# Designs tried in a protein design run: peptides against a protein of PDB entry 3WG5. Part 94

Target 1, 218 residues: chain A of PDB entry 3WG5
Amino acid sequence: LAKNIVYVAQIKGQITSYTYDQFDRYITIAEQDNAEAIIIELDTPGGRADAMMNIVQRIQQSKIPVIIYVYPPGASAASAGTYIALGSHLIAMAPGTSIGACRPILGYSQNGSIIEAPPKITNYFIAYIKSLAQESGRNATIAEEFITKDLSLTPEEALKYGVIEVVARDINELLKKSNGMKTKIPVNGRYVTLNFTNVEVRYLAPSFKDKLISYITD
Target 2, 218 residues: chain A of PDB entry 3WG5 as posed
Amino acid sequence: LAKNIVYVAQIKGQITSYTYDQFDRYITIAEQDNAEAIIIELDTPGGRADAMMNIVQRIQQSKIPVIIYVYPPGASAASAGTYIALGSHLIAMAPGTSIGACRPILGYSQNGSIIEAPPAITNYFIAYIKSLAQESGRNATIAEEFITKDLSLTPEEALKYGVIEVVARDINELLKKSNGMKTKIPVNGRYVTLNFTNVEVRYLAPSFKDKLISYITD

## One batch from the design tools (peptide; aimed at target 1 D50)

Design b2_p28_4_s4 (made by RFdiffusion4, then SolubleMPNN; from b2_p28_4, 16 letters changed)
Fold by OpenDDE base, seed 2:
Structure b2_p28_4_s4 (fold): chain B 218 residues (1-218), chain C 218 residues (1-218), chain A 28 residues (1-28)
Amino acid sequence: as target 1 above (218 residues)
Amino acid sequence: as target 1 above (218 residues)
Amino acid sequence: STYQESLAKGGVYPIMFYSPEMQKKYAS
């Protein structure tokens, strides 16, 4: 049956266990309604690796396509956000956004300096991010450089280098440009051709909990 | 008698004494039913060396083939997980997974820095991991580099370098690709040719204890 | 978080990813 609903939800702020809950809730709602896809408007400076990995798994287990949309202008999918995007079915970016800077850290010292991750951990995430890129048919070399060079890209660069699939100013342009594209990873074992010909867009609002957490973590 | 049952179980999280209990329970169930094999879906960042070594021994003592499957996408067989995999009858990885990063550590300092193992311990585990690789006919040079370089690999790299035997997206593809393969280590003193022609897949659920431990350790 | 506690018990600190901007924020 032709799916004609597209959900849109926003995830903003640090990647935490609460962010996982947001992803899970949003995707679950869209799954229950057999949506054509869900678009997640993502704006994050990064966050926890554990939460990130769980989110990636949740996306990959989705029964529907999950599109990560770095939005609005000025937003970023930085660090953990890049991993999440690379683990998704389609990546879009709005003009004036950024992606990359994926070097793992252990935290911040009391003086605010970065505590670098040991080579073991860094190498682990190099392999991980390369795997995400390879599985999605995206540029694994650039994915590695997101760590090794702490590279950040504009939407135009990311598109040019084959990191992302779409540059779009808004949801309507995103739907238009992504219509007929195949997902970069399988949905239930199959690559899906997106059909956005006659779609209803449904916006999911943050829960009260989501709002509170965003307020506390921002 | 042609064995036509394949068990599948999941082990996720840190390698601990409780993880040993999981392996033991799962393998024992499969042994009791004279299964063709058990597939362990493994996702671990590592853990305790003692538990790891016990798990390796338990696998090697198995009356049936034990296949380690790094699954789902985004999962890893990191550190202790790599040792376990190298000690098994067959290794498979899903796309988007990783293996490696095997340098032993004593732990983490209060500031989160890794406390390196002394050379004596490191050299012990170099010998140990090389032995596992050699005994299984896998790449012992790469096995050593998992420690000395803290190397991590994608599934494609791991396959290419002869560390693993199969890249598979799911259990069905794993069964298909591994059908007719010989175990990389003996089962009861004999290398077994896997027969997955007409198999029933039986999933083993985590026990309540397993769930609780996973919840506590995750 | 349970994961943090797990990692801490395992001697693994939470691995984090932050943008350079965030890094600067914490360094200041």
Scores: peptide ipSAE 0.118, ipTM 0.373, DockQ to the pose 0.214; fails the geometry check
OpenDDE base, seeds 1, 3, 4, 5: peptide ipSAE 0.040, 0.094, 0.035, 0.032; ipTM 0.328, 0.360, 0.312, 0.305; seeds 1, 3, 4, 5 fail the geometry check

Design b2_p28_5 (made by RFdiffusion4)
Pose (drawn by RFdiffusion4):
Structure b2_p28_5 (pose): chain A 218 residues (1-218), chain B 218 residues (1-218), chain P 28 residues (1-28)
Amino acid sequence: as target 2 above (218 residues)
Amino acid sequence: as target 2 above (218 residues)
Amino acid sequence: SAVAEANASGGVIIPVTGNSANAEAVAS
């Protein structure tokens, strides 16, 4: 009961209804165990708007900080993952990762051709991504460009432009650098200082169902 | 005189990419065997827009008539399934089935809440559903109400209002009543008269991949 | 590269769905 606990979970692949269930399951475990924070290792090339908005909401309502960590090297928080990142308490990127490219689309034709959205819906997601950035004190101008210019950024660029808070190679370095940082959004109405000294790290293994479903959607 | 071959397939559940694959697989089989028609027993609560539009497109390109049959009793062709029905050559409904209820939403939230669709998406789908109804000679005024009023219809009501062509209990009654009917949309440029005199019915089993995906869904 | 792959991600898919409660009621 007198421990400092950080949970680490992994989320890979398309953001879908099942991805929401994962976020909810992992975050719920960390909440019930009074964790200092949960670190989500995120690698997503795309996903659905409805599951993305549900995840952002679940993070906003989280009783503990949620740190989105674009990891491992080569991972991306592109498309829906970018909103999830902008909607969270802290963003960290591993070297060689990517953030951005969030243009909303109606989806994919028989060809694999892109089915664009009506211009007004693009304006809707611009307003939504600007809102997430402003609520978290992040660069809304660049966040808008994730959509209008299909802008994508490396870790160092994302840091310079004020979109993320940490560049880290691994969990240990992430804990060291983010220690003492305020969360970019509140936890239960209060901005919180992260205490990662003398911390126990607990890894949450993805279940059989997680790995299988992810593989199938792949 | 001649032996007419009719294929029957079952398509159930949410409309997704796998559903497009089912439509494409079953239709291709019927085309290669020079079938008079393929009948799809459809039961769907809804699904994704891009896959629905890809299915409607696949049906438009079909070299044989595609008859959408809302079957069994208790089934519905709601939301995305309504567009598939309106985009097809002939629509049949079994007693006790439903069609309509197509108001678009961005999706469902955690607590039973619904994420509203911006007006542009709503107007976009009004134009699209009116267009499918107009192209097929079905009631565009009522089709709009599937969206603007979330209107849902019984089979008897759907026939009366001119949204569908046939009310049938089974495949036998469907072939009997639809024999001699013109298709509502062309097959390769011409409106085909359906010949169901001297008919061989062939049932298409769902594939291993079909069954697996649906068992996981159940 | 990851940036190039992110550029090629296409975008966020709007699944555009609908509530089928009335349809369920009619079917009932």

Design b2_p28_5_s1 (made by RFdiffusion4, then SolubleMPNN; from b2_p28_5, 16 letters changed)
Fold by OpenDDE base, seed 1:
Formats: sequence, structure tokens, C-alpha cells
Structure b2_p28_5_s1 (fold): chain B 218 residues (1-218), chain C 218 residues (1-218), chain A 28 residues (1-28)
Amino acid sequence: as target 1 above (218 residues)
Amino acid sequence: as target 1 above (218 residues)
Amino acid sequence: SAVERAKNSGGVELEIISDPSNARKVAA
């Protein structure tokens, strides 16, 4: 019987249109090979709201489960990264990572101070992040507080409050713990039970373009 | 015991940024009054994709159930209207209405011919419409065919195939049939059971601006 | 893309970034 394939790919740095292209490429490869799932090792401080919304939509459109894994230790799914995680089929975090701090801003002034978003924009993203949490059966109250209180959580807190599904130290522990879990959002209209029995793990390398862009944005 | 309030409002014509403002206004009024639900009587040939996506998001962010009702007989939830319906808490249709024909276009040429969207855009909206169907537990295969086959359905077909939840001739029949149904997407993180026992129906009038814009776009 | 332009046509560059130090490098 052909082994279940799980793809693993890394996305690091700011969320931009190029980050969308990375997500699209990685998910497309895993879809073409009928993978059981793809795990995205995510480490981001945030980025552009438009790119973030496109990434969320690309994940929701995936023909296979997309697992967001905040990894390695020291990584974050900050700001835009939290939205991406909440839009995914399963969230995992490694110990020593963080999630949250989702308040939208218009940018930075010349002195480096934050330019606050107007209430209309803030309220839009409150509603958006709550929608993502609700659709995935995750904690919508905490999702709102990621904006209204600029809240950040540890993996243990995020698990406790029902923001995420798994705390895992590495890919092997993640596969073990998530085996038999149902996706938090549907895949092709159905909630999928993850089957990580007798799996082959395939790592996707970043393209030359991915490496160049990460170097410029980091 | 205070009667459950159900608001009813009309949205007719092309989907634009002004149509977003109508949805926002109507839903906000119903939210402020803690209504049991709002019913939007929708009749649209379609419109702008950006406005449509914003409307879907506004519905998903609603603090109360938003029921899209394709009404009166002869009305359609065509193109953008189908996306809006699929993004809602419940879809109803009157006999003699239609839903579907969701293929994205770039516009019309000077001779009135359709300018086709490039495959990248079409695929984006295929994935988007499937997401809406899946999140709402509706027929994702038919949702895809609304684009790939430019499929249009009658109310009876749409009900049969699990695209919509109710066929009703009027507001009274809609309330009767949808009483006790759960919303197809969550409200404030929970699937709500609609309670239309002992209800007061309140009609929201279009603003002067709503009337003017409908006149210009029709 | 036309879809990206449609989302961006609302004109306000909206960023959701938690760390100001990293945002400065991309705007240069």
C-alpha cells in the first residue's frame, strides 16, 4: 500500500505578495502529489494585510489539509501570521514560540512610531479574525483580543484557550499528536481525519526566488 | 416576554461599493436591536468582485444571523449574488428565481462581448466559491460548477443539491420553514438555532442614497 | 493581478506587523 505522503515546507519573514507565491507553490506541489497533508513551518513578524488575506484564501482553497506549525523554538506567528494560522486546517506550535499581536496599523512614521489604523479598519479586522476563529471552531474571544488588547500567547496558553490544536517539539511529535485529528475547517467540503500512519515525510526546498526575497525582507 | 424581532431589507441591482454600504447599514441596525435575524431580499445580476468579497466578509462578521432570500419571483442571485448567498447563515429562494452563473470576467468590450478572465483569476474564484460552500456545509461541487459550467439552478434544484436551505413563497413561509434550523455558518462563534416563534417583522426602508444608486446602476 | 489590484484599489497600504524594526527594511 503506497505510504501516505506529508510535505513540509518553511515560510520565514514578512508576509508579502512573494509569501503568497511561496504558499501557493508549496500547496500546489502537495496537491499534485495527493499528499495526506502539508505542514508549513511558519516564522513571521507579520506583513501586508492584502497578502495575508490572499494566503488565508489559498489555504482555504487547498485540496489537502494545510497545517501551520509555528517553528522552530523562538519563532512567532505574529500579526498576519496569526490570521494565517487561524485560517488553516490545523495549528501547531513548538515550545518557546508565540502567537497573537494582531492589531492593524497603517505603517510607521519617519521616527519609527506606529501610525494607528482608523477605527473602521480596526473593526474590519476584528470581524475578520473572529470569522476565522469561528469557522475553525477556535476561540473567537481570544481572537478578538489579539487585536483589542494586542494579546500574545504562549503555545500552552493558546492550546488551553482553544486557539491551537497541538503543541509539538518537532515534526515527528506533531505527526504523532495530530494523527486521527479532524481538520478544523473542511477540505473539499469535508472535515478530514488526518492519517499519519506509515507516512513518508518530504521536505520542499525554497526556490532561488524564495531565498532571495527572504534575504531582502529580513 | 419581548417578541423576537426579525428585520427584512431589500437589496436590488448591481453589486458595488454602495451595495456594501447597504448591507453594512441594514445588518448594523439589526445588530443594534439584538434581532433574532435579518432577512435580505436579494435581486442582483452580479457586480464587482471586490465589493462582493467585502459583503461576504461583512455577513460573516454579523453578530446576528443573516438570511439571504432570493425574492421576489423573477429575481436572481446571479454571479456575485451567489457568492453572497453562499457566504450567509441561511439561503432561501422563492419559486421562479435563480442562483448561479458565477464565472468571473474582466468586463465587457465595446461591442458588448465578454472579456474573459485569465485562468489564474478563474481558479482563484473557483477556490473562493468552494471555500464558501464548504464553510457553510453546502454543495462545493455545484459551487465549482457555477463557475466551470456557468451553471444556474432553480430553487428546487438548489435545494435538492444542498446549495440552499429553504424554498419559500413569502416572508411568512420563510419564517415558518426556517424556524428551528441551525445557521450554516457560526454567529459569534456558535451555530445558532433560529427561533421564529412569536416574532415581530420589521421592514427596513432603503435610504435616499440607496434609491439613487439603484436608479443609476439599474 | 486584477484581483490584487481590486483588493488594493481601496488605496490604504494596510500592514499587520508586530515588530517595527523589521518593517523599516522593506520600505527602504
Scores: peptide ipSAE 0.039, ipTM 0.280, DockQ to the pose 0.098
OpenDDE base, seeds 2, 3, 4, 5: peptide ipSAE 0.037, 0.036, 0.030, 0.035; ipTM 0.297, 0.297, 0.234, 0.253; seeds 2, 3, 4, 5 fail the geometry check

Design b2_p28_5_s2 (made by RFdiffusion4, then SolubleMPNN; from b2_p28_5, 17 letters changed)
Fold by OpenDDE base, seed 4:
Structure b2_p28_5_s2 (fold): chain B 218 residues (1-218), chain C 218 residues (1-218), chain A 28 residues (1-28)
Amino acid sequence: as target 1 above (218 residues)
Amino acid sequence: as target 1 above (218 residues)
Amino acid sequence: SAVERAKNSGGVELEIISDPSAARATAA
């Protein structure tokens, strides 16, 4: 019997329009091969709100399950990364990672101080993040506090509070623990039970363009 | 029977991208020789958060145990150094050293006053440091207080509170005391029992580049 | 959207970023 394929790709750094292109490319490859799922190893401090919203939409439009895996240890799904995670079919975190701190800002002043977003914008993103949490059956109260209190959580806290689904040390443990789990949001209008029995893991490398842009943004 | 090798290297000064390169080089050398472990003699006032996070990741990705040793007497694992220590396989401190004071800042004003980090950033690092402590089975409450109270500890206090594993005066005492200890985090997915019976200690010198950059940054 | 309007106001881009890279973990 042909092995089911699970793709693994890495997204690292700031969330930008380029990050959207990476998500789109990776998910498209996995869709084309009718993969069982794609795992995105995510490490981000956050980024642009528009790019984030587009990424969430792209994930939700995926023909296959998209698993956000905050990895490796020391990584984060900070700020925009949290929204992306909450918009995904499954969230996993490695020990030693974090999630949260989602308060929107207009940017940084020249002195490094934050330019605060007006209440109207903040309230918009509160509603948005709560909606993502509610739609995925995740903790909407904590999701709001990611903004209102700039809350950040450990994997253990996030699991405890029902923000995430899995704590896993590596891809093998993730596949093992998530096997038989239902997606937290629909895939093509249906909640999917993940089947990670007898899967082939395929790693997607960054494109040359991806490498070049990461080098410029680092 | 061929002696097991333990490497010893020194990291001193501010945590920067160059410090990451030093960690990477030293660990890579020790990995290539299949060393039993590498001991990093650490003395740092702290530094950049991004570099710190990368160093933590590099340590956690090591194929061999990485021991952070706050040494010599008078040295510190201050601020970023604490995160690095908490991300390592074993922490040792010499008497007369310190650990802690981890509150993130945006920088210093022209007058030398601290520019405080916004709650968003502070809470991010609280979650991060707690996660490192929890993953390593170390005191997460104290880890948080390293930020929230700017707490600094002596070796004796740090040992008492379960932040560190060993107090040792020198490399020989460190090897003796840590012999038979399990790593606080996995190496290649497994907790390793350190075997420092019949080991050869090899000291790694700074590269010419390392010397040049340290000279420029000092 | 409120987000698009915010982008057009004064050249400031709306960010949802923690920017830990801008932070220093240094002893005072």
Scores: peptide ipSAE 0.051, ipTM 0.284, DockQ to the pose 0.084
OpenDDE base, seeds 1, 2, 3, 5: peptide ipSAE 0.025, 0.047, 0.023, 0.128; ipTM 0.275, 0.268, 0.266, 0.356; seeds 1, 2, 5 fail the geometry check

Design b2_p28_5_s3 (made by RFdiffusion4, then SolubleMPNN; from b2_p28_5, 15 letters changed)
Fold by OpenDDE base, seed 5:
Structure b2_p28_5_s3 (fold): chain B 218 residues (1-218), chain C 218 residues (1-218), chain A 28 residues (1-28)
Amino acid sequence: as target 1 above (218 residues)
Amino acid sequence: as target 1 above (218 residues)
Amino acid sequence: SAVERAKNSGGVEIPLISDPSAARATAA
């Protein structure tokens, strides 16, 4: 029997237009091979709202389930990373990771102080993050608090509050725990039950361009 | 008599956090040498609002005049570039350049369509760009239309409408035409009269990191 | 590419920058 394929790819660093290109490339490869899912190992401090929204749209238009996995231990899905996670088909976190801190900012002043977003922008992103949570059947109140309180959660807290679906130490535990779960959002208009029985795990490497960008942006 | 120094530096490509670092580095060098001014040769399609606002703040905190020069012919100060220009002490354009197209966007969808910013965000940037124009004694109505109509202007139009101060073919013509002009915003709380008599022009090169980022982002 | 140029010709992009320092201050 042809093994169901699960792809795993890494995305680390700031969310930018180049991060969108990484998501698009990774998901496209997995779609072409009719993979059971793609797992994106995510570690990000945040980034651009535009790139984030495009990534969310790319995930939502995926022909296969996209699982966001906050990994390894010590990683975060901060700011834009939280939005991406909430826009995905399943969220997993490793122990010792974090999610949240989603307050939109206009950047940092020269003295390193935050340039706060005007209330109108903040309110837009509150509505947006709540929409992502509601559409995925996740805790929209906590999603709002990721902005209003700049809340950050542990994996155990995020699971308890219904923000995420899985706490897993590694890919094998993730596959085991997520097996038989339904996607939190539709794939091609249908909620898919994940089948991680008899799967082949394939790791995707970053492109040369991806590596070069990461080297410069780190 | 010690020659008055004018620095010239090039900034090309998208406005990002790295572009802020370039502005900061260039202006800091020119400040340390007590330059008469720094001219930034700008060619940008736009970029990040945060980086743009930080760059504007960095310019406004400069101890010396910062002249934005849209150069060479064929260059643009589009989107974020227009805000940066409007936040500067003097704007110049070369023939065959453009300025404007300042509509805030949330990015591009997967199909290449623009994700429009919500009205609340658009209105914030309208207020912001009008403030920059008003503070610099430039045409705030046209500044608004750079957003509301996504207006783009030629150098001759921008000069005619009071958006910019100089049309110049090269650095020598720019220095000649801007000699004796007052800065459009204060330097250390005072409007400075530019003195480009007996000046030495010094060109600043991009750092190795700047070159590497440009190579990847192009 | 024309698509990259079109992606780059966009209006002012609003960042979602997390303050890593604010996340540390609330945990203290």
Scores: peptide ipSAE 0.114, ipTM 0.575, DockQ to the pose 0.376; fails the geometry check
OpenDDE base, seeds 1, 2, 3, 4: peptide ipSAE 0.068, 0.044, 0.063, 0.070; ipTM 0.455, 0.541, 0.540, 0.525; seeds 1, 2, 3, 4 fail the geometry check

Design b2_p28_5_s4 (made by RFdiffusion4, then SolubleMPNN; from b2_p28_5, 15 letters changed)
Fold by OpenDDE base, seed 3:
Structure b2_p28_5_s4 (fold): chain B 218 residues (1-218), chain C 218 residues (1-218), chain A 28 residues (1-28)
Amino acid sequence: as target 1 above (218 residues)
Amino acid sequence: as target 1 above (218 residues)
Amino acid sequence: SAVERAKNSGGVILEVISDPSKAREVAA
């Protein structure tokens, strides 16, 4: 029986429209090959709210399950990364990673201080992050607190509180633990039961553009 | 004879991945309707380099001509906006607008000062902006100076120096002046001669999401 | 450092200094 394909791709750094292109490219490749899923190894300090919202929408429109995996150890799905995770079909985290700290800011002032978001923006993102959590059957109270308290969680805490679904050390453990799980949001209008019993793992490398931008932004 | 359609859409504010979504949505609608072109009324102080690069790529992949129109008077295609313009099939500016100021920064420090981009980043964007100018047959020397001198130009200067193609007060004048012009980059591998002799202008409104984000970010 | 904050918060920004930046999601 032909093995189902699981793609694995890495997204590291700030969430930007380039990050959107990475998501789009990776998901598109996986969709074209009718993959069982794509796993995105995510390590981000956050980024732009707009980029985040587009990425979430792209994930929600995916024809296949998109699994966000906060990886490797030391990585984070911080700020925008948390929203992306909450918008995905499954969240996994490696030990030694973190998730949360979702308070929006307008940017940095000329004196380098954070420009706080006005209540209208903060409240919008509170509603938005709660919606992502609710729609995915995750802890909406904690999702709100990622903003209101700038809360950050360990993988174990995030799992315990029902923010994420899996703690896994590597891709093999992730596949093993997530096998038989239902996606937390629908794929093409249906909640999919993941089948990782007979899969081929394919790694998607960053494009030359991806490498160059990473080099530029590091 | 059925009129060819020209779409007009507005993109205002910071260049972000949401801006990418706006471009993508607007261009997609125009592509689906086999429009003669889409005109994007652009007013931006700049934004994210990654978002900019994605927007440029989306424009380059467009099945129809994408015209960047710096509009209305008082608008700018500053920083990232300049790159987007240089990546487009045709650039127009209204009187009283500006283009340029493309020096990359890493962000703002905690004391509000600009964090200058290191030479590696600056040099990358010099090469990138020169490439956009060269590929579109525009003034690559001035494009470089948009970075190295943080140069900003009026529409008249930009036209004079061969940075842009059209100075126009409104959409009607833009259509009139750009009629019979060739796109500065190819559309589907071909340089298209614009035909605005018998067109229907259709305005694309921002989506509810677009309006909401604009409201949130204003 | 300010550089580390910039790397972690905004990445490469192409913006006119005089214009206010809009909403970002950045870890503190």
Scores: peptide ipSAE 0.041, ipTM 0.293, DockQ to the pose 0.067
OpenDDE base, seeds 1, 2, 4, 5: peptide ipSAE 0.030, 0.026, 0.053, 0.035; ipTM 0.277, 0.294, 0.301, 0.519; seeds 2, 4, 5 fail the geometry check

Design b2_p28_6 (made by RFdiffusion4)
Pose (drawn by RFdiffusion4):
Structure b2_p28_6 (pose): chain A 218 residues (1-218), chain B 218 residues (1-218), chain P 28 residues (1-28)
Amino acid sequence: as target 2 above (218 residues)
Amino acid sequence: as target 2 above (218 residues)
Amino acid sequence: SAAEIAAFEALVAEIEAEVAADEAAAAA
């Protein structure tokens, strides 16, 4: 009961209704165990807007900070993952990862051709991504460009431009650098200082169902 | 005189990429065997827009008539399934089935809440559903109300209002009543008269992949 | 079809082994 606990979970692949269930399951475990924070290792090339908005909402309502960590090297928080990141308490990127490219699309034709959205819906997602950035004090100008210019950024660029808060190789380095940082959004109405000294790290294994469903969608 | 071959397939659940694959697989089989028609027993609560548009497109390119049959009793062709029906060569409904209810939403939230669709998406789908109805000679005024009023119809109401062509209890009654009917959209440029005199019915079983995906869904 | 079922069974076994390994690692 007198411990400092950080949960680490993994989320890989297309952001879907099932991805929401994962976020909710992992975050719920951390909440019920009074965790200082939960670190989500995120690698997503794309996903659905509805599940992305539900995840952002679940993070906003989280009773503990949610740290989105674009990991491992070569991972991306592209498309839906970018919004999830902008909608969270803190963003960390591992070396060689990517963030951005969030243009909303109606989807893919028989050819694999891109089915673009009506111009106005593009404006809707611009307003939504600007809102997430402003609510978290992040660079909304660059965030808008994730859509309008299909802008993508490396870790160092994302840090310089004020989109993320940490560049870290691993969980330990992430804890060291983010220790003492305020969350970019509140936890239950208050901005919180992260206390990662003398912390117990607990890894949450993806379930059989997680790995299988992910593989199938792949 | 001649022996006419009719294929029958079942398509159930949410409309997704796998559903497009089912439509493509079942239709390709019927085309290669020079079938008079393929009948799809459709039961769907809704699904994704891109896959629905890809299915409508696949049906437009079909070298043989595609008959959408809302079957069994209790089934519906709601939301995305309505567009598939309106985009097909002939629509049949079994007693106690439903069609319509197509108001687009960005999706569902955590607590029963619904994420509203911006007006541009709504107007986009109004134009699209009116277009499918106009191209097939079905009631465009009522088709719009599937969206603007979330209108849902019984089989008897759907026939009366000119949205569908046949009300049938089974495959036997469907072939009998639809024999001699012209298709509502062309097959390769010409509107085909359906010849169901002297008919061999062939049922297509769902594949291993089909069964697995649906068991996981159940 | 038999080939597809065999490939699926091999995938299930592989995934079970990975889950077991991750659980063991988490417990440690």

Design b2_p28_6_s2 (made by RFdiffusion4, then SolubleMPNN; from b2_p28_6, 19 letters changed)
Fold by OpenDDE base, seed 3:
Structure b2_p28_6_s2 (fold): chain B 218 residues (1-218), chain C 218 residues (1-218), chain A 28 residues (1-28)
Amino acid sequence: as target 1 above (218 residues)
Amino acid sequence: as target 1 above (218 residues)
Amino acid sequence: DEKLKEEFEKLLKEIEEEVEKEKKEAEE
């Protein structure tokens, strides 16, 4: 019986244009192989708003389900990572991870203090994050509070409040728990029921370029 | 007589995916209007390697000449900015600016110290920066030294050593000096002779998205 | 969804206008 393929790739660090390239490459590989899904093991403290929006768009344009898995324990989908997760087909978290903390900032002052975004910008991101939550059938009130209260949640809280769909310790448990779930957003205009029965897991390593891009040239 | 149009846009700050989006948008606008060229006033301390490579590629794919102008006085094309400049059709610098300092880093440690890239990564960037210099007919030896010695140059030195093409105090002087110069890399497969006779200068402002993207969500 | 894209583009435009306004106000 032809085994369904599930790809797994890791994205770690700040959300930047490089992160976009990683997402694009990984999803493209999985699309080319007609994978059942791709799981992105995500660990990010946040990053750039533009890169985040592009990543969300790329995920939403995917021909296959993209599962954001906040992993391993100790990881987070913070700030930009929360938006990416909320824009994805399914969110999973490992125990000991976190999601949220989305208050937008202009940057850091010379003294290391946060320069807060003006209210108009904050309001835009509130509208944006709420739209992601609503489109995915997730908790839009909590999504707003990720910004207004800079709220962070545990996996258990996030599951309880309907922010995420799965808490799983590892890939095998994730596949088991998500088997038979419908994607929270459409794939090619249709909600897809995940089938992780008799699947082959294939891990994607960062390309040399991906590894290179993780290097900061400043 | 139909005036040739030259666009001018500013890109300032760290090189990120947002910076890529800015480059892409600005160049696209200028392409759509069949501009004689676009001048990017660049001031950057560096940034992400992936974003840098994408920007270089976008510049090289431009349908019109892209001039990187390190401006105003006090600005720099540091690290990633050097690569971008070397990948462009023409480099100009204002007096009191700098270029170079390209030693790749993995990031900053918790104590604020630089984590240096492993030799394998450094060697890759050496090969890359040398290729940019060679393709553009610029000084590949100095390009290598931007990495190996973390070298920084003044505009006068950079001009003397054949790293850049123009030293100019302002846009008007840049247009005057670069008038009749050939691009250092092809535009649509051909080296273009710049014609800045009877030109209209149009300034592009950052889009809201560009401004929004400048907001850091970490 | 083309409608969503249009709404997003509209929103982006509105945000652009607002950011431009705020930047002008902050520079004043």
Scores: peptide ipSAE 0.031, ipTM 0.400, DockQ to the pose 0.137; fails the geometry check
OpenDDE base, seeds 1, 2, 4, 5: peptide ipSAE 0.022, 0.018, 0.027, 0.026; ipTM 0.377, 0.231, 0.364, 0.359; seeds 1, 2, 4, 5 fail the geometry check

